# Peptides against a protein of PDB entry 1LOE, part 110

Target 1, 181 residues: chain A of PDB entry 1LOE
Amino acid sequence: TETTSFSITKFGPDQQNLIFQGDGYTTKERLTLTKAVRNTVGRALYSSPIHIWDSKTGNVANFVTSFTFVIDAPNSYNVADGFTFFIAPVDTKPQTGGGYLGVFNSKDYDKTSQTVAVEFDTFYNTAWDPSNGDRHIGIDVNSIKSINTKSWKLQNGKEANVVIAFNAATNVLTVSLTYPN
Target 2, 181 residues: chain A of PDB entry 1LOE as posed
Amino acid sequence: TETTSFSITKFGPDQQNLIFQGDGYTTKERLTLTKAVRNTVGRALYSSPIHIWDSKTGNVANFVTSFTFVIDAPNSYNVADGFTFFIAPVDTKPQTGGGYLGVFNSKDYDKTSQTVAVEFDTFYNTAWDPSNGDRHIGIDVNSIKSINTKSWALQNGKEANVVIAFNAATNVLTVSLTYPN

## One batch from the design tools (peptide; made by RFdiffusion4, then SolubleMPNN)

Design b2_p27_3_s4 (from b2_p27_3, 12 letters changed)
Fold by OpenDDE base, seed 1:
Structure b2_p27_3_s4 (fold): chain B 181 residues (1-181), chain A 27 residues (1-27)
Amino acid sequence: as target 1 above (181 residues)
Amino acid sequence: AVSITSISGSSELKDGTKGTFFPDLFS
């Protein structure tokens, strides 16, 4: 089985191993998905295909990813929709924005989307989000309606550290988020 | 099947969210 590894600590204006979609861009050596404006979707894709599932053998790759993110809103209690880490088919294009976070189009399960996402959801969408209205981390499989969620308290403007790991042997996806400061 | 690992941010319903990201992936 092949392995793929990459690390990006600084984002340059010509980041060749990333494909930018929508309003995603680089500024101050950071990747920015959205600006503080309405109606934007920004995505960044790792440019090389990754073999995660072998259709012949059924084998699935293990993976782990870690990153730091900041959500910065002018009003910490009135933010936009959030963002996701996601895995989707090659040639994926931006999907529905807003509460769909640019990666899904429906709350109904759609196997054909072949998309798995970890959402960091800052906006309560009545139609599919947990009824408590909390901002949350969610695991999304072929639907914006998460198969599992956990409440998450946004610290506006603060750096969050995230680790996402998938164990193929157990079929368990693990997400951790911490605010170190 | 082949996949692409990505991030996506959205700000349709409300103004003012800026998402900044530093990724690192292992497989």
Scores: peptide ipSAE 0.046, ipTM 0.551, DockQ to the pose 0.030
Fold by OpenDDE base, seed 5:
Structure b2_p27_3_s4 (fold): chain B 181 residues (1-181), chain A 27 residues (1-27)
Amino acid sequence: as target 1 above (181 residues)
Amino acid sequence: AVSITSISGSSELKDGTKGTFFPDLFS
């Protein structure tokens, strides 16, 4: 059995178990993904590879991730694009920013991406987002165009609790978001 | 700005559960 676990309750300036990419950094015990400039990409990777699927044995892993995030925008009507939790190859590098959230490069399915993401999308991109224009949670597989979405009401400046779990037996990825306060 | 205040994770890969993680993702 192969297992991996980690817990970070306060992000330090020298966080050994994270790989920072682009504009991602730590400040005031938080992980910050963006700077107050346009067209930036910030990412952070868990430093140890996680074995999700073994092609030789056919084994698939169960996993769960929990995190708390805050979006601080000047106002609720002028926010950036959002962010993702993602799983990608070990050598993954920042991709296209803006509406692609630094994780994808196209709305077309690209199997070479080998990337699964849960997006917390705060900006409506006409070309691929749900036509209702709602801010939403989406599950993205090798494309910024989500395979499934659910409307989500942003509470600016408040902490949101997220749980993302994958059940290997059912092959189902579940996402839960709550505002406890 | 987007900030993460805390994060945790766990995974378990063991024999017995066969399949793929999203078809074509790793193939």
Scores: peptide ipSAE 0.607, ipTM 0.918, DockQ to the pose 0.832
Fold by OpenDDE base, seed 2:
Structure b2_p27_3_s4 (fold): chain B 181 residues (1-181), chain A 27 residues (1-27)
Amino acid sequence: as target 1 above (181 residues)
Amino acid sequence: AVSITSISGSSELKDGTKGTFFPDLFS
C-alpha cells in the first residue's frame, strides 16, 4: 500500500512541501494565490508526486483533501476569476489565459491535459460557465468547462471549509463547501 | 485575494481497487 498524507496549518515562507508557481506566495502564515485583481496566476503544488493510478497494477487511489480558503475582494461585485484545487501531471505549469483559473487553456475537452480541478469560480465566463451566471463550484476534467456545477454564494472575507474526496471504487469525486462561521 | 489558511490531504493506493481516475485521464 502506498500512502501519502500532509497537513499544513501555517504556511511558512519556505514551505518545503510546496512548489510555488506564478504569483503564489506565503504571507502571514497563509498561502496567497493571487491579489484581488484579475489576470494574475498563482499556484502551489504539493511537492511530492501522488500515485492516483498505477498503470502497472491498475490500482486506483482513494484520496481526500480538506482546506480552508478566504476570498478577500475589495469590491464584492468585482471579484477575480476564482481558484481551483487541481490534480495534474508533475510537470504542470501555470496557464495564463483569462478565465481559465491558471489551470486550463481551453473549453474544449483535451485528454492530454490530464488535469482534474475543482473550481471555485467567481467570474462568469459566458463561453463556458453555467448560464445562470452564479458563482459556482465546478468539477473540471480536462477542460475549464465543468462537467458538473453547483451554485455557491461567496461570503467575502469569510473562511470556507472545503472537503474533496475521491472514491476509487465508485469513481466519484465529492465536493463539499461550508461557511462554519 | 485568494488565501488558503490550511490544507490537509491523504491518499491510499492499494490492491483491490482497479479502474481509472476519470476516463481518459491516465490513458
Scores: peptide ipSAE 0.590, ipTM 0.911, DockQ to the pose 0.836
Fold by OpenDDE base, seed 4:
Structure b2_p27_3_s4 (fold): chain B 181 residues (1-181), chain A 27 residues (1-27)
Amino acid sequence: as target 1 above (181 residues)
Amino acid sequence: AVSITSISGSSELKDGTKGTFFPDLFS
C-alpha cells in the first residue's frame, strides 16, 4: 500500500516543503493564512504532489490530517470568512476570496474544480451557508456550498485541534474539532 | 490523479481575522 506523509510542527521562515500563495506566510513558527483587517487570500500548499486517486485503477487513498489552528479577530463577532483545509489539482491557484475562501468560485457543483475542502467558516454568506447563520464546519466538494455542515462555536484566539479523516472504502470524510484548553 | 493538500484562508472587509495553523498530514 502506497503511503505518503509529512509533518510540520513548526514553521520556519524558509519553509521549503510549502508553496505559499497569496498572502500566506510564516511568522513566529506559525503559518499565517491571512492578515487581520484586509481583503486577502492566503494559501499554503504542500510542495510535493500526493497521490490520492488513481484514474487507471480507480483506487482512492485513505488519508488523515491533523492540525491546530487559531483564528484571531478583534472580537468573536467581527471576523472574516474563515479558512479551509483542501485538496486540489497540482496546478491549483488561489480562487475567489471572501466567502469562497480562496478555493472555489461558485456554489454550483463543478466537477472540473477537482477540489475537496473542509471549511471552518466564520462568516454567514446568505447565498449558500446554513440559514441559521451559525459559524460552522463544512465539507465542500467542488463547490463552496457544503454538502454537510455542523455548527461550530469559535473561540477567538484559542487553539483548536482538528482531525480530518477519509475512509475510501466507505467514502466517508470525518471532521473533529476540539478546543483542548 | 495527483493532488495537493493545501490550506486556504480568506478575509474581507468584515475582517479582522488572522488564521494560523500547524498541520500534520498523512495519505
Scores: peptide ipSAE 0.075, ipTM 0.561, DockQ to the pose 0.029

Design b2_p27_6_s3
Fold by OpenDDE base, seed 2:
Structure b2_p27_6_s3 (fold): chain B 181 residues (1-181), chain A 27 residues (1-27)
Amino acid sequence: as target 1 above (181 residues)
Amino acid sequence: GYKSIGFSATGNSEVRVVSVSFSSVLS
């Protein structure tokens, strides 16, 4: 059995177990991915690759992640573009910005991306987002066009608690988001 | 196979991660 785990409750100025990309950085003990300016992409990777599957046995790892995030928009009626937790190739670099969330490059399924993301999407992109226009949580597999979505009401500036769990036996990814009272 | 995990954000808002925990188990 191979186990990987980490936790960060305070993001330090020299957070050695993170790789910062784009505009991602730490400040005030928090990981700041983007600032309140247009056209930014910020990412942070855990510095150690995760052994997701065993090439010999074909076994896939179970995983659980929990995190708390905040989207703080200067204008609650103009919130773009979103936030993601993602799993990507080890050499991953920031991808297309804007509605692609810095994680994908196409709405078309592209197996070569080898990327799975849970998106917390605040901006409606007509070409791929759910037609109801709701802000939403999405599960993205090799495409910015989610395989499944659920409407999500952003509470601007509030901390959202997320739990994402993957059960390899069932191949089911579960996502929960709550705004604690 | 190995993967990188992380967070990403884009756009016009401040996006912060306050805390994170992760655990994976590969049998």
Scores: peptide ipSAE 0.846, ipTM 0.981, DockQ to the pose 0.957
Fold by OpenDDE base, seed 3:
Structure b2_p27_6_s3 (fold): chain B 181 residues (1-181), chain A 27 residues (1-27)
Amino acid sequence: as target 1 above (181 residues)
Amino acid sequence: GYKSIGFSATGNSEVRVVSVSFSSVLS
């Protein structure tokens, strides 16, 4: 059995176990992915790749991640574009186009991308987002067009607690988000 | 195979991650 775990409760100025991409950086003990400036993309990767599956046995890892994030928009009525937790190839690089959340580059399914993301989408992109226009949580597999979504009400400037778990036996990914107190 | 995990954000707002924990088990 191979296990991997890490926890970061205070992001230091020289957080060695993270690889910063785009405008991502740390400040005041927090990981800041983007600032309130248009057309920005910021990412941070855990410095050590995760062993997701064993080609010999075909076994896939079970995983659970919990995190707290904040979207602080200067204008609550114009919040773009969103935030994601993602799993991608080790050579992954930031992608352009705000609506793609820095992770994808097309709404067309692309098996070769081998990328999975849980998006917390605050901006409606008519080309691929749910027609109701609601801000939402989505599960994205090889495409920015989610395979499943659920409406989510953003609480601007508030800390959201998220738990994402993957059960390899059932091939089910679960996501929960709460705003405590 | 191995994969990288991380966070990403885009747009006109300040997006911050306050804390994170991760655990994986591959049998």
Scores: peptide ipSAE 0.843, ipTM 0.980, DockQ to the pose 0.946
Fold by OpenDDE base, seed 1:
Structure b2_p27_6_s3 (fold): chain B 181 residues (1-181), chain A 27 residues (1-27)
Amino acid sequence: as target 1 above (181 residues)
Amino acid sequence: GYKSIGFSATGNSEVRVVSVSFSSVLS
């Protein structure tokens, strides 16, 4: 059995177990991915790759992640583009910005992406987002076009608590989001 | 196979992560 675990409750100025990409950095003990400016991409990776599956046995890892995030928009009626938790190839680099969330490059399924993401999407992109225009949580597999979505009401500037769990036996990924206040 | 995990954000708002925990088990 191979186990990997980590937790960060305060993000320090020299957080050695994170790899910062784009505009991502730490300030005031928080991981800041983006600032309130246009056309930015900010990412942070855990510094150690995760052993997700065993090619010899075919076994796939179970995993659980919990995190708290805040989207703080200067204008609550104009919030772009979103936030993601993602799993990507080792040595991944920032991808297309804007509606692609810095994680994908296509709305078409692209196996070579080898990327899975849970998106917290605040901006409606007509080309791929659910037609109701709602802000939403999405599960993205090798495409920015989610395989499943659920409407989500952003509380601007408030902390959202998220739990994402993957059960390898059932091949089910679950996502929950709550605002404690 | 190995993967990298992380967070990403784009756009016109300040996006912050306050805390995170992660655990994986590969049998």
Scores: peptide ipSAE 0.846, ipTM 0.981, DockQ to the pose 0.960
Fold by OpenDDE base, seed 5:
Structure b2_p27_6_s3 (fold): chain B 181 residues (1-181), chain A 27 residues (1-27)
Amino acid sequence: as target 1 above (181 residues)
Amino acid sequence: GYKSIGFSATGNSEVRVVSVSFSSVLS
């Protein structure tokens, strides 16, 4: 059995176990991915690759991740574009910005991307988002067009607690989000 | 097979991660 785990509760100015990409950086013990400006992409990767499946046995890993994030928009009626937790090929680089969230390049299924993301999407893109226009949580597999979504009410400037778990036996990914008060 | 994991954000808002934990088990 192979186990991988890490935890970061305070992000330091020289965080050795993270790879910063785009505008991602640390300040005041937080990981800041974007600022309140146009056309930015910010990412951060765990510096060690995760062993997701064993080619010899065919076994796939179970995993769980918990994190707390904040979206702080200067105008609550104009919030773009969103936030993601993602799993991508080793040595991944930032992808298309805007509605593609820096993780994907197409709304069409592209198996070559080999990318899975959980999106917290604050901006309605007519071409691929749910037609009700709601801000939403989505599960994305090789496409920015989610395979499943659920409406989510953004609390601007508030900390959201997220838990994401993957069960390899059932091939089910679960996501929960709460705003504690 | 190995993968990279991480966070990404785009757009006109300040997006911050406050804390993170991760655990995986491969039998």
Scores: peptide ipSAE 0.846, ipTM 0.980, DockQ to the pose 0.943

## One batch from the design tools (peptide; made by RFdiffusion4, then SolubleMPNN)

Design b2_p28_1_s1 (from b2_p28_1, 11 letters changed)
Fold by OpenDDE base, seed 5:
Parts: structure tokens; sequence; C-alpha cells
Structure b2_p28_1_s1 (fold): chain B 181 residues (1-181), chain A 28 residues (1-28)
């Protein structure tokens, strides 16, 4: 068995196991991906690449990630663009901002992206988002246009609990989000 | 070989003012 595991409950000023990209940084023991200013892209990567498939069998790793996040926009009615958890090649760099969430560059399927993401999308982009205009959780595979979505009601300034799990045997990815009280 | 990944994090923050925040894991 080969296992990669890490836990970060408080983010230090010298967090050695993270790579910061764009405007992402740590302050007040939190990972601040973006401040409340316009046109920013902030990312953080776990510093060590993981082994996600078995070279002998080709089987993909099982994984589970749990995290809390807060979106705290100055105006609850105008919130953009979203938060994203993603899996990408080791040399990944910030991509197109805005509606592309700093993770993708196209609404068309692009296998060269080699990126899977779970988006927590707060802004409706007519060209690719669900037509109902709702804020939503999306599963993205090599495209900003999600393969599956679920409406999500943002609670601005509140802590969300997220669990993302992948079962390699069934090839099922599950996502849950709650606002615990 | 069985492969497994797990992570747990708290206190991720996104300002939500026309910005994009993301957290990633990478592979090689």
Amino acid sequence: as target 1 above (181 residues)
Amino acid sequence: TTLSYSSSMNNIYHGGYNGSGSFGITYK
C-alpha cells in the first residue's frame, strides 16, 4: 500500500508543504486564496506530487479530502467567481481567471489540460453554466463546462464543510457540502 | 499496489470579489 496523507488545521506563515501561486498566501492562520479585490487569481498546491495510478495495473487511487472554506464577499448579491479544488499535473500553473476559475482555459473538452476539478461556482457564465443561473457545485473534467452540477445556496461569510471522495472500484466521485451550525 | 490519498484542511478563505481561488493536488 502506498498512501499520501496530510492534515492542516492552521496555516502557518512558513507552510513548507504548500506551493503558493498567484495571489495566494497565508495570514492569521488561514489560507487566503484571494482578498476582496477585483481580478485576482490565487492558488495553493500541496508541494509533493501524488501517485494516482498503479503502473502495473493502471488502477487509479482511492482518495478522500475534507476541508472547510469561507467565501466572504463584500456584497452578498455580487459574488464572483468561485472556489475550486482540483487535481492537475505537477507543473500546473494558474490558468484563465474570472469564470474559468484560474484552473481552465476552455469550455470545450481539452485532454491536454489533464485536470479534474470540483468547482463551487458563485457566478453565472451564460456560455457554459447551468441555464437556471443558480450558484452550483460542479464536477469538471478537462473543461470549465461541468459534466455534472448541483444547485448550491451560498451562505456568505459562513464556513462550509466539504467532503470529496473517489471510489476507484466503482469509478464514482461524491461531493458533499454542508453549513454546520 | 493499492494507492490511497487523504487530506484534511481547515480555514481556506476566498474573498469573492471578482476573483478565483483554488487549491490543488498534483501528480507526476
Scores: peptide ipSAE 0.713, ipTM 0.951, DockQ to the pose 0.907
Fold by OpenDDE base, seed 4:
Structure b2_p28_1_s1 (fold): chain B 181 residues (1-181), chain A 28 residues (1-28)
Amino acid sequence: as target 1 above (181 residues)
Amino acid sequence: TTLSYSSSMNNIYHGGYNGSGSFGITYK
């Protein structure tokens, strides 16, 4: 078994195992992905590319990632655009902001994106988001238009605990989010 | 041979005003 893992419990000012893109930075021992300005796009990448599929066999890795995040908007009624966890090629760069979450450029399936994401979407975009208008968790495969979504009630300023797991044998991706406090 | 990946992180922060924040892992 080939295993890759990392753990970051706090983010230092010189976090060597991260690549910061756009407006992403560290402060107060936290990874701050956005600035308090309109249409900000911030990303951070784990600095080392991982081996998630075997080119010889085609087998995909099992993976699990656990993290906490806080969305702390000045106005809980006007929160945009969301937080996204994604898996992308090593040369990935910030993509379209706003409703595209800095990760995608199209609502149409685009295999050239080679990107899978779990979005925690706080803003309703009529063109692709679930019609009920709810804030939601979405699974995105090469498109900002999620292949599956679940309504999610944002607790502004509260720490969310997330677990994302993929079982390669069953080809099932699971996402859980809780607010323990 | 099987492949496995795991990660854990705390203290990711999003200001929530009007922006997109994301964290990514990359693959080769």
Scores: peptide ipSAE 0.646, ipTM 0.931, DockQ to the pose 0.885
Fold by OpenDDE base, seed 3:
Structure b2_p28_1_s1 (fold): chain B 181 residues (1-181), chain A 28 residues (1-28)
Amino acid sequence: as target 1 above (181 residues)
Amino acid sequence: TTLSYSSSMNNIYHGGYNGSGSFGITYK
């Protein structure tokens, strides 16, 4: 078994295993992905590319990632655009189009993006989001338009615990979010 | 060979302004 793993409990001012993109930075031992301004896009990448596809066998990697995140908005009724975990090619760059979560640039399926994301979407975009208007968790494959969604109630300022797991044998991606406190 | 990835992180923060924050892993 070839395993890649890392754990970060505190983010230092010079976090060597991260690549910061856009407005992402560290402060107070936190990875802060947005600046206190409008129209901000912040990202961080794990600095080492991983092997998710075995070219010899065609097998896809199993993976599990767990993390906590906090969205702490001054106005809990007006929060945009949310947090996103994604898997992308090594040369991925932040995308600045509104509503695209810094990851995508179209609602049309584009297999060339080779990007999968789990969105924790706090803003309703009528063009592609679920029609009920709820904040939601979405699984995005090569498009900002999720292949599956589930309503999610943001608890502003509270720590969410997330687990994302992919089972290569079943080709199933699972997402769990809880607010333990 | 079985490929496996795991990660664990705490203290990811979004300021809640009009913007997006994301964390990614990359592959070749």
Scores: peptide ipSAE 0.634, ipTM 0.925, DockQ to the pose 0.859
Fold by OpenDDE base, seed 2:
Structure b2_p28_1_s1 (fold): chain B 181 residues (1-181), chain A 28 residues (1-28)
Amino acid sequence: as target 1 above (181 residues)
Amino acid sequence: TTLSYSSSMNNIYHGGYNGSGSFGITYK
């Protein structure tokens, strides 16, 4: 097995293994995805491309990603757009537009995007989000319109634990979110 | 050969009052 792994627990001011895009930045040892500006879009990329797909064999990597996050909105009933964990080609660029979570630019499936994302979506966009209007976790494949969603109750200001795992043999992506405290 | 990837990136923060964000990994 060929394994690539990394861990970042505390984000420093000179985090050399991250590429910051848009308004993404670090402060207080946190990776902060948004700034206090309108239409802010912040992103960060792990700086080294990952060998996740073998072009010679067609094999796709098994992967497990874990992270913790806090959404700390001043008003829990009026939260802006959420955020996404994504896997994208090395030349990926931040995308603007409300609701696209900095990753996509259309609800139409576009295989050329070659991007998979797990969204933690706190804002209802009528054009593509689940009609119940719930905040939700979504799995996005080449589109902001999720292929699968699950309602998620944001605990504002609380730390969530997320685990995302992909089994290449079964082609199953699993996402778990818990609030341990 | 099987490929494997693992990562941990804790302390992601979203201000929740403006915009959106994303973080992730890339591949070639």
Scores: peptide ipSAE 0.665, ipTM 0.947, DockQ to the pose 0.824

Design b2_p28_1_s2 (from b2_p28_1, 11 letters changed)
Fold by OpenDDE base, seed 4:
Structure b2_p28_1_s2 (fold): chain B 181 residues (1-181), chain A 28 residues (1-28)
Amino acid sequence: as target 1 above (181 residues)
Amino acid sequence: MTLSYSSSMNNIYHGGYNGSGSFGITYK
C-alpha cells in the first residue's frame, strides 16, 4: 500500500505545505480562505500533489479527509457563497467566483475540469442548485451542478466537523457534517 | 498496488460575505 497523509492542527504564518491562491492566507493560527468582504475568492492547496490513481491498474485511491471549518458571515440571513473541498490537477488555479465557488466554470459537465468537489453551499443559484432553495452539501464532478445534494442548516459562526471518505472498492463517496458544540 | 490518502485539518475559516473559499488537494 502506498499512503499519503498530512495533518494540520494549527496554521502558521509561513505554512510551508500550503499553496495560497487568491485571497487565502493564514492568521490567528487559522486558514482564512475569505475575509468578510464582497467578491473574494480564496483558496489553499496542499502543496504536494498526491498519487490518487494507479496508472498501471487504474485503481483509485481510498481516501479520507477530516476537517473543521467555520463560516462566520456578518449577516446570517445573507451568506454567500460557500466553502468547498476539492480535488484537482496539480496546476489548478482559482476559477469563477460567486456561485461557482472559485472551483468551477460551468454547470455543464466538463471533463477538462478534472475536478471533484464537496461544496458547502450557502447561496441559492437558481440555474443549478436544488429547487427547494436550501443551503446544502453537494458532490460536484466536473460541474458546479451537483450530482447529489443534501439540505444543510448552517450554524453561522460555529465550528462544523466534516468527514469525507471515498471507498474505491465500492466507488462510494460519503460526506458527514456535524456541529458538536 | 493499493493507494490510500488521508488528511486532517482544523481551523478553516470562511467569511461568508459574497465570497468563495476552498481548500484543495492536487494530483498528477
Scores: peptide ipSAE 0.693, ipTM 0.949, DockQ to the pose 0.909
Fold by OpenDDE base, seed 3:
Structure b2_p28_1_s2 (fold): chain B 181 residues (1-181), chain A 28 residues (1-28)
Amino acid sequence: as target 1 above (181 residues)
Amino acid sequence: MTLSYSSSMNNIYHGGYNGSGSFGITYK
């Protein structure tokens, strides 16, 4: 087995293993995805590209990603767009359209995007989000319109634990979110 | 060869009052 792994428990002011895009930055040992000045898009990429499939066999990698996050909106009833964890080609660039979570630019399926994202979406976009209007977790494949969603109750200011796992044998992506406290 | 990826990150933060954010990994 060829394994690529990394762990970041604290984000420093000069985090060498991250590439910051847009308005992403670190402060108070946190990776902060947006700035409090205007409508912004902030991103951070792990600095080393990863081989996610075997060129000889075509087999896709298994992967597990865990992270904690806090959304801390001044008004829990009026939260901005949310964020994603994504897997994209090395030349990926931030997308600035509102509601596209910095990753996509269309609700139409576009295989050329070659991007998969897990969205933690706190804003209802009528054109593509689930009709119930709930904040939700979504799995996005080459489109901001999720292939699957689940309602999620944001606990504003509280730390959430997320685990994202992909089983290559079954071709199943699983997402879990918990608020331990 | 079996490929495996694992990562963990603490302290992702979104102010919730402006814009969108994302973080992730890339591949070639």
Scores: peptide ipSAE 0.638, ipTM 0.938, DockQ to the pose 0.817
Fold by OpenDDE base, seed 2:
Structure b2_p28_1_s2 (fold): chain B 181 residues (1-181), chain A 28 residues (1-28)
Amino acid sequence: as target 1 above (181 residues)
Amino acid sequence: MTLSYSSSMNNIYHGGYNGSGSFGITYK
């Protein structure tokens, strides 16, 4: 098995293994993905592309990522667009349009996007989000319109623990989010 | 032969009141 791994517990001002896009930046040892500006879109990419499939065999990599994130909105009832973890081609660029979470640009399935995302969506977009209007976790494959969603209650200002795992043998992506404290 | 990827990160922060934030892993 070929394994690629990285760990970042504190984000320094000279974080060499990240590519910052849009308004993403580091401060106070944290990766801050948004600025106090309207329509802010912030992203960070792990700087080294990974091999998620074996070109010889076609086998897809097993995948696990664990991270914590905080959404700290001044008003818990009026939170803008959420946080998204994604896997995309190396040339991926931030996308505009608030509801697209900086990752996608259409609700239509587009296999050429070659992007998979787990969204922690805090804003209801009528055109593609679950009709109940709940904040939600979504699994997005080549579209901002999630293939699967689950309601999620944001705990504003609190640290969420997330684990995302993909089992190549079963072709199952699992997402867990907890607020341990 | 199989491939495996793992990562761990802490302290990702989103200001919440404006815009969107994302973290990505890229592949080639």
Scores: peptide ipSAE 0.601, ipTM 0.911, DockQ to the pose 0.837
Fold by OpenDDE base, seed 5:
Structure b2_p28_1_s2 (fold): chain B 181 residues (1-181), chain A 28 residues (1-28)
Amino acid sequence: as target 1 above (181 residues)
Amino acid sequence: MTLSYSSSMNNIYHGGYNGSGSFGITYK
């Protein structure tokens, strides 16, 4: 068995195991992914690439990630654009902002993206988001148009607890979000 | 061979004003 793991409970000013992209930075021991400017895109990457599949068998890794995040918008009724957790090739760079969440460039399936994401989408984009207009959690595979979604009620300024797990044997990705406080 | 990944993070923050934030794991 080959295992990769890391844990970050506080983000320091010189966090050496992260690569910051766009407007992402650390302050007050937290990872802040946006700045107070329009159309900002901020990303952070774990600095070491993981071994995601066995080179001999092709079997994909199991993984579990847990994290907390806060969306604290000035106006709880007008929040854009969302937070995204993603898995991408080592040379990944910020992509299209806004509704594309800085992770994708198309609503059409694009295998060259080689990216899987879990979006916590706070803004309705009529071209690809669920027609009910709800804020939602989405699973994205090589496209900003989610393969599956579930409505999510944002609690502005509150800490969300997220767990994302992938079972390689069943090929099932599980996402949970709670507001425990 | 079995492969596994695990991570835990706290204190990710998004200002929520016309912006996109993301955290990524990379592979090769």
Scores: peptide ipSAE 0.590, ipTM 0.911, DockQ to the pose 0.877

